# Designs tried in a protein design run: peptides against a protein of PDB entry 3ZOQ. Part 5

Target 1, 223 residues: chain A of PDB entry 3ZOQ
Amino acid sequence: QLLQDSWWNQLKEEFEKPYYQELREMLKREYAEQTIYPDSRDIFNALHYTSYDDVKVVILGQDPYHGPGQAQGLSFSVKPGVKQPPSLKNIFLELQQDIGCSIPNHGSLVSWAKQGVLLLNTVLTVRRGQANSHKGKGWERLTDRIIDVLSERERPVIFILWGRHAQMKKERIDTSKHFIIESTHPSPFSARNGFFGSRPFSRANAYLEKMGEAPIDWCIKDL

## One batch from the design tools (peptide; made by RFdiffusion4, then SolubleMPNN)

Design b1_p8_5_s3 (from b1_p8_5, 3 letters changed)
Fold by OpenDDE base, seed 5:
Structure b1_p8_5_s3 (fold): chain B 223 residues (1-223), chain A 8 residues (1-8)
Amino acid sequence: as target 1 above (223 residues)
Amino acid sequence: APDVVPPA
């Protein structure tokens, strides 16, 4: 099966639907004819690293980095050895200012994912050099379902929604059970308009502690 | 992409 059991139980019906089959056929063609990121084996890394039951925090992105070697199937995250993109640099700046973490020498957020931070893009693939090239092809329906099944989960989730695109998903989240942290996007074009100083990391941990859960160790060690 | 570009 495509996913680990906990996610498969939640999403297996989606993969049988025509929209996903059409998406799959599109992707097969795209990966054959174009340079597509991330590697096809990494598309579902967010779900691989963070099981349905283990999700504590969700950070929504739009679509993957579209440069060589960058995307690793986790929103905002880049593979080790890759220069930290501007938004990620700003994330780490806020992390440092928020809770005192040092700036890591790499951009991999895998350590967050392993602790229950679902690093989910709404669109999970992209053509090289063409942001949003796979928008509207079916991914959004699947990732909407991911948000829905998390919203329906009894155990609370913290949704971190940076920027308007992510915030468009707010209507799908049951705020009677789940907590939402909103700010402007960490992009240099918007970070100074609210992202900096928003302290999403300490706020998330405060809520986790209120729920009786272990906080996230947001600090990332050098490699 | 994570690095948001202002609309045209």
Scores: peptide ipSAE 0.155, ipTM 0.787, DockQ to the pose 0.284
Fold by OpenDDE base, seed 1:
Structure b1_p8_5_s3 (fold): chain B 223 residues (1-223), chain A 8 residues (1-8)
Amino acid sequence: as target 1 above (223 residues)
Amino acid sequence: APDVVPPA
């Protein structure tokens, strides 16, 4: 099975649709002819680490890192041993200022994913060195459906929407049930315009506690 | 990529 049961039940109909079949054929060609990230086995890591029922928080990204060894199928996350990219560095700076976490010696956010933080990109693949190269090829329709089925879920979700691209998804989210944390993007181009000081981590945990759920341990241990 | 923020 492509996905674990809880996500499969929500998304199985999408995989039968023509748009996804076309996407799949495109990806087969791309992976054969180009260097594509992440590894094909890691494309759905966000859904593998965080089941539909276990989602507490969603952090939306655009598309994967396009450098060698970086992307691991989780938004903003890089494999251990990889230099922390600028946006991720800023995320950790805000994490430190927000709740006092130390800056980890790696960039893997797997520990967040395992706690119910869905680290979802809207586009799940990219060509090496070509940001947004797989934009508009079908991923957005699938990931929109992911947002939709989470929005329809009775148990509330916290959506962290950094930057305009992510915030465009707000209209798909039932704000009568779900909580949204918005700020500028952690990118060096925008972080000083609102991301720094936005305290998304403490705010998310405060809301989780209000819902009677366990907070996220956002602090990341060194490897 | 995360470090690329497209214009509005």
Scores: peptide ipSAE 0.208, ipTM 0.819, DockQ to the pose 0.329
Fold by OpenDDE base, seed 4:
Structure b1_p8_5_s3 (fold): chain B 223 residues (1-223), chain A 8 residues (1-8)
Amino acid sequence: as target 1 above (223 residues)
Amino acid sequence: APDVVPPA
């Protein structure tokens, strides 16, 4: 099956729907005719690394990096050996100021994903050099369902919503059960307007501890 | 893309 059991049980009906079949056919054409990121085998990496039951924190992105070798199937994350993009550098700057982590020599956030941080983009593919090129093609309906089934989960989740695009998903989240951390986006265009100093990492861990859960080890080791 | 924030 396409996904591990915990996610498959939540999402299997979506993959049978016409919108997803249309999306799948579109993707077949795109991957055949264009350079598409990430690698098709990496599209669902966020769900592969973080099971439905193991989700503690969600960090929403828009769509993947569109440069060669960058996208890893995880929001904001880049493969080891790839230069850290500006937004990711700002994330690490805030991480350092928030909880004292050193800035790693790579940009892979896999260690977060393995601890229960769902690094989810709302759109999971992109054409090389063309940001948002796969917007409105069906991914948003699937990822909305991902947010919905997490919102419906009894065990609470922390949603980190950077920027207006992510914050538009707040209406889908049951805030009587789940915790929201909001700020401006880590992009150089917006980080100084509220992202820096927002301390999302310590705030997330404080809430996890309040819930009786193990905090995230946000510090990333060098490779 | 993460580095460019489009307007709402």
Scores: peptide ipSAE 0.179, ipTM 0.812, DockQ to the pose 0.338
Fold by OpenDDE base, seed 2:
Structure b1_p8_5_s3 (fold): chain B 223 residues (1-223), chain A 8 residues (1-8)
Amino acid sequence: as target 1 above (223 residues)
Amino acid sequence: APDVVPPA
């Protein structure tokens, strides 16, 4: 099966739907004819690293990095050895100011994912050099369902929604159960308008502790 | 991609 059991149980019906079959056929052509990121084996890494039941925090991105070697199937994350992109640098700057973490020498957020931070993009693939090139092809319907099934989960989730695109998903989140942290996007275009100083990491941990859950160790070790 | 997000 495509996904681990916990996610498969929640999403298996989506993969049988026509929209996803059309998406799959599109992706087959795209990967054959274009340079597509991430590697096809990494598309669902966010779901692989963080099971449905283990999700504590969700960080929504738009679509993957579109440069060589960058995307690894996790929102905002880049493979080790890759220069940290501007938004990620700003994330680490906020992390440092928020809770005192040092800035790592790499950009991999896998350690977050392994702790229950679902690093989900709304669109899971992209053509090289063409941001949003796979927008409107079916990914959004699947990732909306991911948000929906998390919203329906009894165990609360923290949704970190940076920027308007992510915040558009608020309507799908049951705020009677789940907690939302909002700010402007960490992009250099918007970070100074609210992202810096928003302290999403300490706020998320405060809520986790309130729920009696272990906080996230947001600090990332050098590789 | 994250870096091309326009300001809110």
Scores: peptide ipSAE 0.197, ipTM 0.827, DockQ to the pose 0.253

Design b1_p8_5_s4 (from b1_p8_5 with F2A)
Fold by OpenDDE base, seed 5:
Structure b1_p8_5_s4 (fold): chain B 223 residues (1-223), chain A 8 residues (1-8)
Amino acid sequence: as target 1 above (223 residues)
Amino acid sequence: AADVVPFP
């Protein structure tokens, strides 16, 4: 099976559906004929690091970074040794201003994922140098289902929705159970219009504390 | 991509 048991139990039927089979066949061709990111083994890293039951927070991204060595299957995250992309730099600036964390010397958000922060892109693959090249190919149906099964979960989830694309998913989230933190996107094109000062990290932890759960240690240690 | 805000 593709996924650990907790996610497999929620998603296994999706992988048998025609749309996913078509997506899979497309991806086979793409990975054979093009440079596709992330590595095929890393596509589902968000689900590997954060089980269905362990999800506390969801941070939605659009699609993976499309430069060499960047994407690691986690939204906004880059592999160690990779220069932090602008949006990620802004995330860390807000993190510092929000809760006092130092700016890490790398861009890996794996430590968040291991604590229950699902770093989910709505589209899980991309062609090198071609943002959104795999948009509309089937990933959105799967990732919508991921949002749906989390929304249906009894244990509350915090959804952090940066920018319009992520916010389009609000209609799928049961706000009677789950919490939503919204702002503009951390991109340099939008961060000054509301992302900076939005304090998503302290706000998320405030909700976790209210629910009697352990807060996320958002501070990232240097490597 | 994570760094790009799509156009309206």
Scores: peptide ipSAE 0.039, ipTM 0.743, DockQ to the pose 0.346
Fold by OpenDDE base, seed 1:
Parts: C-alpha cells; structure tokens; sequence
Structure b1_p8_5_s4 (fold): chain B 223 residues (1-223), chain A 8 residues (1-8)
C-alpha cells in the first residue's frame, strides 16, 4: 500500500476518488515529460516519517522547493549538502534566538519529522524552476483531508501556521482540542513583520508539556 | 516554494 497503516486507515478513501486518480495520471505524465520534484518515491515522506498517531506538531508549507536536489518531501526542509534557502535560514535564526540551538551546517529537518513534527506541504510536487506549477491539480484536496483527520483526532495537535496561506487552513482546525501558533512567514519578505520573535519552538514545547507529552528536541546536529 | 509567499 502507498502509506503506512495509520495514515492509510485515515486516507485510503481519498485514493479511490476520481480527483486523486486524475492527479495520479497527471503526475505520471509530468514525471515522464518534465523534471518534477521531489523524487516520486519521496512525495509522501512527511507521512512516512511521522505516523498519524505520532503527529505532535504540524508545520504547513506551500509546495516543494523547485531547484535540483533540494526537495525531500518535507516542508521547508532540504537534503543534506544543499544550500539552506532563505526561509529556512530564518527558521534557524528564530530557533537560535528562541531556544538557543546552534545553526546547523545543513537544512534537513528529518530529525523533527522523526519526533512527530509533520512537515506537510499543501501541494506535494512541483516542476523544476516553476513554483506552484502543480497548484490546483488535486493535492490540496488530499492535504485538506490530512488536516481534517488530524483535527478530528482526539489527541491534541499543535499547528504552526506561518503566513496567510497556511493560516487559511485555520477554519479546518477544531480549536477546542488543538493549539494554533500563528505568525508571519519566515520568508525574507515577511519575517521581520512578526516571524522573528514569535518563538514557535518554545511555545510548541510549552503546549506539549502542558499535555504531558515529551517536548520536541528542535536542535539539529551538524552532519 | 517555501521562499515565495503569495500576495493576497
């Protein structure tokens, strides 16, 4: 099956729907005719690293990085050896200021994912050099369902919503159960308008501790 | 992409 059991139980019905079949056929053509990121085997890495039941925190992104070797199926994350994109650099700057972590020599957020941080993009594929090229093709319906099933989960989740695009998903989140951390986007165009100083990492851990859960070790070791 | 914030 496409996903591990916990996610499959939540999402299997989506993969049977016409919209996803159409998306799948589109993707087959795209991967055959264009350079598409991430690698097709990495599309669902966010769900592979973080099971449905293990999700503690969700960080929403828009769509994958569209440069060679960058995207690894996790929002904001880049493969080791890849230059840290500006937004990611700002994330690490806030991380350092918030909780004192050193800035890592790479941009992989896999260690977060393995601890229960779902690094989810709303769109999971992109053409090389063409940001948002797969917008409106069906991914958003699937990823909305991911948000929905997490919102319906009894065990609380922390949603970190950077910028307006992510914040538009707030209406799908049951705030009677779940916690939302909102700020401007870490992009250089918006970070100084509220992202810096928002302290999302310590705030997330404070909620986790309040719930009696283990906090996230946000600090990333060098490779 | 993560570095591009769409304007409303």
Amino acid sequence: as target 1 above (223 residues)
Amino acid sequence: AADVVPFP
Scores: peptide ipSAE 0.039, ipTM 0.742, DockQ to the pose 0.344
Fold by OpenDDE base, seed 3:
Structure b1_p8_5_s4 (fold): chain B 223 residues (1-223), chain A 8 residues (1-8)
Amino acid sequence: as target 1 above (223 residues)
Amino acid sequence: AADVVPFP
């Protein structure tokens, strides 16, 4: 099966639907004819690292980085050895100001994922050098379902929604059960308009502690 | 991509 059991139980019906079969056929053609990111084996890394039951926090991104070697299948994350993109640099600046973490010498957020931070893009693939090239091809329907099944979960989730695109998903989240942290996007174009000083990391941990759950160790060790 | 503010 494509996913681990906990996610498979939630999503297996989606993979049988026509929209996903069409998406799959499109992706087969794209990966054969174009340079597509991430590696096809890494598309579902967010779900591989963070099981359905283990999700504590969700951070939504739009689509993967479109440069060589960047995309890791996790929102905002880049593979070790890759220069930190501007938005990620700003995330680490806020992390430092929020809870005192040092800025790591790499951009991999795998340590967050392993602790229950679902690093989900709404679109999970992209053509090299062509941002949003796979927008509207079916990924959004699957990732909407991911949000839906998390919203339906009894155990609360914290959703971190940076920028308008992510915030458009707020209507799918049952705020009677789940907690939402909203700010402007960490992009250089918007970070100074509310992202900096939003303190999403301490706020997330404060809510986790209130729920009697272990906080996230947001500090990332150097490699 | 994450570097650009995603708009609807």
Scores: peptide ipSAE 0.038, ipTM 0.746, DockQ to the pose 0.418
Fold by OpenDDE base, seed 4:
Structure b1_p8_5_s4 (fold): chain B 223 residues (1-223), chain A 8 residues (1-8)
Amino acid sequence: as target 1 above (223 residues)
Amino acid sequence: AADVVPFP
């Protein structure tokens, strides 16, 4: 099956719906005719690394990096050996100021994903060099359902919503159960307007500790 | 993309 059991139980109905079948057919054409990122086997990496039951934190992104070798199927993350994009550099700067982590020599956030940080983009594919090229093609309906089933989960989740695009999803989150951390986006165009100093990492861990859960080790080791 | 902010 496409997903591991915990996510499949939550999402299997979506994959049978016409919108997803249309999306799938579109993606078949796109991957055949264009260079699409990430690799088709990596599209659902966020769900592969972090099971439905193991989600502690959600970090929402928009769509994948559109340069060669960058996209890893995880929001904001880049494969080892790839130059850290500006937004990711700012994330690590805030991480350092927030909780004292060293800046890693790579941009892979897989260690976060393995600890229960769902690194979810709202759109899961992109054409090379064309940001938002797969916007409005069906991914948003699936990823909205991912947010919905997490919101419906009894065990609380922490949603980190950087920028207005992510914050538009707040209406889908039951804030009586779940925690929201909001700031401006880590992009160089917005980071100085509220992202820097927002301390999302320590705040997330404070909520986890309050819930009796193990905090995230946000510090990333060099490779 | 993660580097592009679609909203002001």
Scores: peptide ipSAE 0.039, ipTM 0.751, DockQ to the pose 0.329

Design b1_p8_6_s1 (from b1_p8_6 with H4P D6G)
Fold by OpenDDE base, seed 5:
Structure b1_p8_6_s1 (fold): chain B 223 residues (1-223), chain A 8 residues (1-8)
Amino acid sequence: as target 1 above (223 residues)
Amino acid sequence: ALEPGGLD
């Protein structure tokens, strides 16, 4: 489905470029021949839920969850009824410790997206059971452009960069205008090395308040 | 779905 106007204005030139057309053709084959996540209608959910103008915070992920029913087109987020993946569990643990939110009984971060948290993966599709299977196929060029146009925006953005992969994007972010919150990744393999105790949620809200913007209600209600 | 954002 078409992107909303605010993103269309920023990205329309990308969709006309050969790299994206090649990516699109590749994806058409992939979705036809293999099980690809998320659902093709959900690929751009991050942009659907959070307009270009409404972005307050960006949380970068790598690529979608590759298990059945998990990915919903939002970084780290899973559809209701899906077991929370380890990284997401740790995100909620930090959320609880940071600002006192209860652990929700589901893993959907849609409420964040609706408040201006762009939950962007650098790669927006994946083959079932094959992490990073669509790496280097063109998504990174598009998502780099998304970062670029946000960096160029006058209204400040907060970028939350968990882990080295996300932090590789720092060079694209104008830190004279935008704020960056960095820590290790919420993965069980790295969370205890800096993610826990990093307090990204309260820190993000502190920046929003400094900007004169409404803070994010990070607490997620049970379904 | 129509471009941009769709694959059909």
Scores: peptide ipSAE 0.045, ipTM 0.743, DockQ to the pose 0.035; fails the geometry check
Fold by OpenDDE base, seed 2:
Structure b1_p8_6_s1 (fold): chain B 223 residues (1-223), chain A 8 residues (1-8)
Amino acid sequence: as target 1 above (223 residues)
Amino acid sequence: ALEPGGLD
């Protein structure tokens, strides 16, 4: 099976649907004919690192970084050794101001994922140098289903929705059970309009503690 | 990109 048991139980029906089969066929062609990110083995890393039941926090991104060696299947995250993209730098700046974490010497958010932070992009692949090149090809339907099954989960989830694209998913989230943290996007073009000072990390941890759950250790060690 | 320079 493609996914670990907890996610497979929630999503297996999607993979049998025509839309996903069409997506898969498209991806086969794309990976054969184009440079596609992330590596095909890393497409579902967000689900691999964070099981359905272990999700505590969701951070939504749009689509993967489209530069060489950047994307690792986690929203906003880059592989070690890769220069931190502007939005990620701003995320770390806010992290530092919010809860005092040092800015790491790398951009890997795997430590968050391993603690239950689902780093999900709405579109999970991209052509090199072509942002949103795989928009509207079927990923959105799958990732909408991911949001839906999390929304339907009894155990509460915290959704961190940076920017308008992510915030469009609010309608799919049962706010009677789940908590939403919203701000402008961490992009340099929007961060000063609300992202900085939004303190999403401390707010998320405060909610986790209220629910009797262990907070996330958001601080990232140097490699 | 829809977000202002979010993932470049």
Scores: peptide ipSAE 0.030, ipTM 0.692, DockQ to the pose 0.181
Fold by OpenDDE base, seed 3:
Structure b1_p8_6_s1 (fold): chain B 223 residues (1-223), chain A 8 residues (1-8, ends at bonding distance)
Amino acid sequence: as target 1 above (223 residues)
Amino acid sequence: ALEPGGLD
């Protein structure tokens, strides 16, 4: 597949760089020799669902879920029919407490993506059962560029940065133009230390409304 | 094929 024109214009130079070519060659071997998630067609789903110009909010994750059938190319999101992972459950708990949404019977965040929520992992692939197995292979350089070109955009973006890994990207964001929402990670190991009660959804919408933009409908319907 | 804009 090809990226949308708006993303292509922003990222085309990256795809010609040696690091990305090396990444591609690595991925060819990995997908041939190992079970890799997500499906190769789904790697860039975050960019497919949310164009460069349509981005309103960015939610950063680390790398895809590494269990069968889970990852669908969107941070924190799982395919319908898949049990909600602990962090996602906590996201929905905060969503419920923040703005009153019901907890959906599935874990797909596609509805957010379609509204301009870029659900971006910093690393876009993983080996089955091996978290962070593709860390340091080149994805981070591309996804850093994604953050950079959004930071350079004149139209403001809201960055939701859960946990230290995501917050390390704060230095790349021009806070004179863009808004950052920070808290601890929704993981069970950290959620009670600041994620719960952080109200990222209402805060994001309040900022969007202040800018005269339509808020995100964060509530997810059952399937 | 693993094209720049995706991996097919």
Scores: peptide ipSAE 0.044, ipTM 0.740, DockQ to the pose 0.038; fails the geometry check
Fold by OpenDDE base, seed 4:
Structure b1_p8_6_s1 (fold): chain B 223 residues (1-223), chain A 8 residues (1-8)
Amino acid sequence: as target 1 above (223 residues)
Amino acid sequence: ALEPGGLD
């Protein structure tokens, strides 16, 4: 399984670098010796669903859900049939209050990804039951490059940065071309401190309309 | 094998 041509052209140099080769060897060992999420075929789902040229919006996460069957290779998203995690429930609550969408009966955000919402985690793998277990192993360098090449793109991008971890990436984004939407994280521990009422979905669509682009249909249909 | 785009 290969990246789409548009992403390959932007990232091919990274895959040849020693850090990525070391990451690759580490991941081979991890997947062989441990239970790692997501499925190895789903690691790059964010790039598979949303080409480099089709990116309209970026939503940054930290690392994948670490429970069985949860991680889908997309930030905040869970596979159909999986109970919605607390942060995702809060995302849907804000979606409902912001633009009137109903809360879906599943947690898959694939429909967003297919419309140009890059659902990118900064770390793309995790050990079962061990949050941040693959932090500092090389993923951050690759995902920083993903942010960089999007920042360098002439066509503007909207970056939605929930919480401090995502907001640390703001320094890599050319705000003369690109738009930033910032708030606290949708986690139950932080959502009431600014995430609720931040209206990221309507704000993102307002920027898209200003750029002459089609807005995102954020409403998710039941399965 | 783990290659760009996923593990094959």
Scores: peptide ipSAE 0.044, ipTM 0.742, DockQ to the pose 0.038; fails the geometry check

Design b1_p8_7_s1 (from b1_p8_7, 4 letters changed)
Fold by OpenDDE base, seed 3:
Structure b1_p8_7_s1 (fold): chain B 223 residues (1-223), chain A 8 residues (1-8)
Amino acid sequence: as target 1 above (223 residues)
Amino acid sequence: ALEPGDDE
């Protein structure tokens, strides 16, 4: 099967639906004819690293980085050895100001994922150099379902929604059970309008502790 | 790609 058991049980019906089969066929053509990111084996890394039951926090992105070697299948994350993109740099700046973490010498957020931070893009693939090239092709329906099944989960989830695109998903989240942290996007174009000083990391951990759960170790070690 | 059009 495509996913680990916990996610498979939640999403198996989606993979049988026509929209996903059409998406799959499209992706086969795209990966054959174009340079597509991330590597096809990494498309579902967010779900691979963070099981359905282990999700504590969700951070939503739009679509993958479209430069060579960047996309890791995790929102905002880049592979080790890759220069940190501007938004990621700002994320680390806020992390430092929020809870005192040092700026890591790489941009991999795998350590967050392994602790229960689901780093989910709403669109999971992109053509090289063509931002949003796979928008509206079916990914959004699957990732909406991911949000839905998390919203339906009894155990609470913290959703961190940076920017308008992510915040459009608020209507899918049952706020009677789940907690939402909102701010402007970490992009250089918006970070100074509310992202900086929003302290999403300490706020997330404070809520986890209130729920009797272990906090996230947001600090990232150098490689 | 990232909102609001950040180049990565």
Scores: peptide ipSAE 0.055, ipTM 0.769, DockQ to the pose 0.208
Fold by OpenDDE base, seed 1:
Structure b1_p8_7_s1 (fold): chain B 223 residues (1-223), chain A 8 residues (1-8)
Amino acid sequence: as target 1 above (223 residues)
Amino acid sequence: ALEPGDDE
């Protein structure tokens, strides 16, 4: 099966639907004819690293980085050895100011994912050099379902929603049991308008502690 | 890409 059991149980019906079959066929053509990121084996890395039941925090992104070697199937994350994109640099700056973490020498957020931070993009593939090239092709329907099934989960989730695109998903989240942390996007174009100083990391951990859960170790070790 | 047109 495509996904681990916990996610498969939640999403299996989606993969049988026509929209996903059409998406799959599109992706087959794209990967054959274009340079597509991430590697096809990495598309669902967010779900691979963080099981449905293990999700503590969700951080929503838009779509993958479209440069060579960057995307690794996790929102905002880049493979080790890849230059940190501006938004990621700002994320680390806020992390440092928020809870004192050092700026890592790489941009991989895998350590977050392994702790229950679902690093989910709303669109999970992209053509090289063409941002949003796979927008509106079916991914959004699947990722909306991911948000929905998390919202329906009894165990609370913390949703970190940076920017308007992510915040548009708020209507899908049952705020009677889930927590939302909102701010402007970490992009250089918006970070100074609210992202910096928003302290999403300490706030998330405060919620986790309130729920009786282990906090996230947000600090990332150098490689 | 990211929402505000981040340079990726």
Scores: peptide ipSAE 0.044, ipTM 0.751, DockQ to the pose 0.202
Fold by OpenDDE base, seed 5:
Parts: sequence; structure tokens; C-alpha cells
Structure b1_p8_7_s1 (fold): chain B 223 residues (1-223), chain A 8 residues (1-8)
Amino acid sequence: as target 1 above (223 residues)
Amino acid sequence: ALEPGDDE
């Protein structure tokens, strides 16, 4: 219905639960009364671009960018034409140092998503200019379920957990089946404390190759 | 927002 069949099969029960109905009603009010990001049509872009079965890698974010035109429904990603936020710039710097990719002239990570990189925020909406404004409203329960159903999947997943917020989800991940790549957050406030040099992209591809899967083409072409 | 801080 709302989602691809593979995700719907995994999450349909959540959407019928009271917490999600309450979340939905809250969101209706918020989108009506406030400027909310991303566009309501883009809330589930991460799930739209990457089916449940196609997930190879998960990159967890906190909540969407809260500036105009930024949020794309994908963690860390911004729409083409939008200035790359500091964390994203650092991601690309690490990408360049890790595997030699050029810095793209845009910040869209859609190409990653299309290859099986689930770019998931734990909270999927935000008020303009108000970081974490929709924290604790129900999104976390849904996104926890997303992590859970991926953890329960037989086919291994690579979880890239940058920073403490993402790393709080480790307890939900079956490390007997799945791989975790951890470092400090790419934010300018923390990137030099471990993110730079962590080489998450080559490490992820190394795991994929060990599993007999095609690696991710992390390099992003200019638009 | 992206940890740490909200300057994203």
C-alpha cells in the first residue's frame, strides 16, 4: 500500500498500532500548522529507494535536516542544488580518502540508496529550524522495528553506526549474522575524533565481497 | 539534526 511489498510485509502491523495512528494524527496537525521537513511525500524515501530484500548496508541518522529544501527523506542526503551540510562534506572527504572518490558537486545520496544502502533516520520528520522537534513522538518505535526486522533477516546486513545516537541501536542488532561499522559522527565536532580514517566504505565493501555480494559503488557522479 | 549539535 504505502510501501513496497517487501517493507509492507514487514511493517504492516506497525501501521495499524495505536502509536502509529497517534503519530499520524500528530503529523497531520504538524504539516498543517507548521513547516515540516521533508515533504510529506518524501518521508519514507529511504524505504522507497531500498526494499527490505535489497538492503545491503544501513546508515543511521538522527532526524532530517531542518532547513529549507534540504531534507530528502534519506539520512545525511540533501536535494541537488542544496549546499552540502558540514557532516555530509566530511562524509565525502572520508569517501575520497577511503576509496578515492571525487567530491560530488551535489549532496544527493540517492545513488547509494538505489544500490541497497538504507539511509534511515530514526526520526523521519522535523519542524523547520527545530532539531529533534519530533523526537519521542512515535517514529523511533517504527524505525526500531525496521532495525529489528533487518536484524532478524537471514541475509546479512552491514550497519554503519556513526556517533552515539546510532550506536545506541547496537543492542538490537544480531551480531552473529550482521556486521557493524562504528566510529564517531562525521559532524565537524567529532569527525577528527575517529570518523576520519575509519574507512567505512571500503570496510563495508569488504564485508559484501566476503558474503559474495556485489560491492557498493560509493562514488557519486556529478549532476 | 545530526549529532553532535544541530548545525546541520
Scores: peptide ipSAE 0.043, ipTM 0.761, DockQ to the pose 0.220
Fold by OpenDDE base, seed 2:
Structure b1_p8_7_s1 (fold): chain B 223 residues (1-223), chain A 8 residues (1-8)
Amino acid sequence: as target 1 above (223 residues)
Amino acid sequence: ALEPGDDE
């Protein structure tokens, strides 16, 4: 099956719906005719690394990086050996100021994902050099469902919503159960308007500890 | 396109 059991149980009905079948056919054409990121095998990496039940934190992105070798199916994350994009650099700067982590020599956030940080983009594919090229093709409906089933989960989740795009998803989150951390986007165009100093990492861990859960080790080791 | 999230 496409997804591990925990996510499959939550999402299997979506994959049978016409919208997803149409998306799938579109993607087949796109991957055949265009350079699409990430690699098709990496599209669902966020769900592969972080099971439905293991989700502690969600960090929403818009769509994958559209440069060669960058996207690895995790929001904001880049493959090792790839130059850190500006937003990711700012994320690490905030991480350093927030909880004292060193800046890693790579941009892979896989270590977060393995600890229960769901690094989810709302759109999971993109054409090379064309940001948002797969917007409105069906991904948003699936990823909305991902947010919905997490919101419906009894065990609380922390949603980190950077920027307006991510914050538009607040209406789907049951704030009686789940915790939301909001700020401006880490992009250089917005980071100084609220992202820097927002301390999302320590705030997330404080909430996890309040719930009796293990905090995230946000510090990333060099490779 | 006012969303600042595009990192090229």
Scores: peptide ipSAE 0.051, ipTM 0.762, DockQ to the pose 0.163

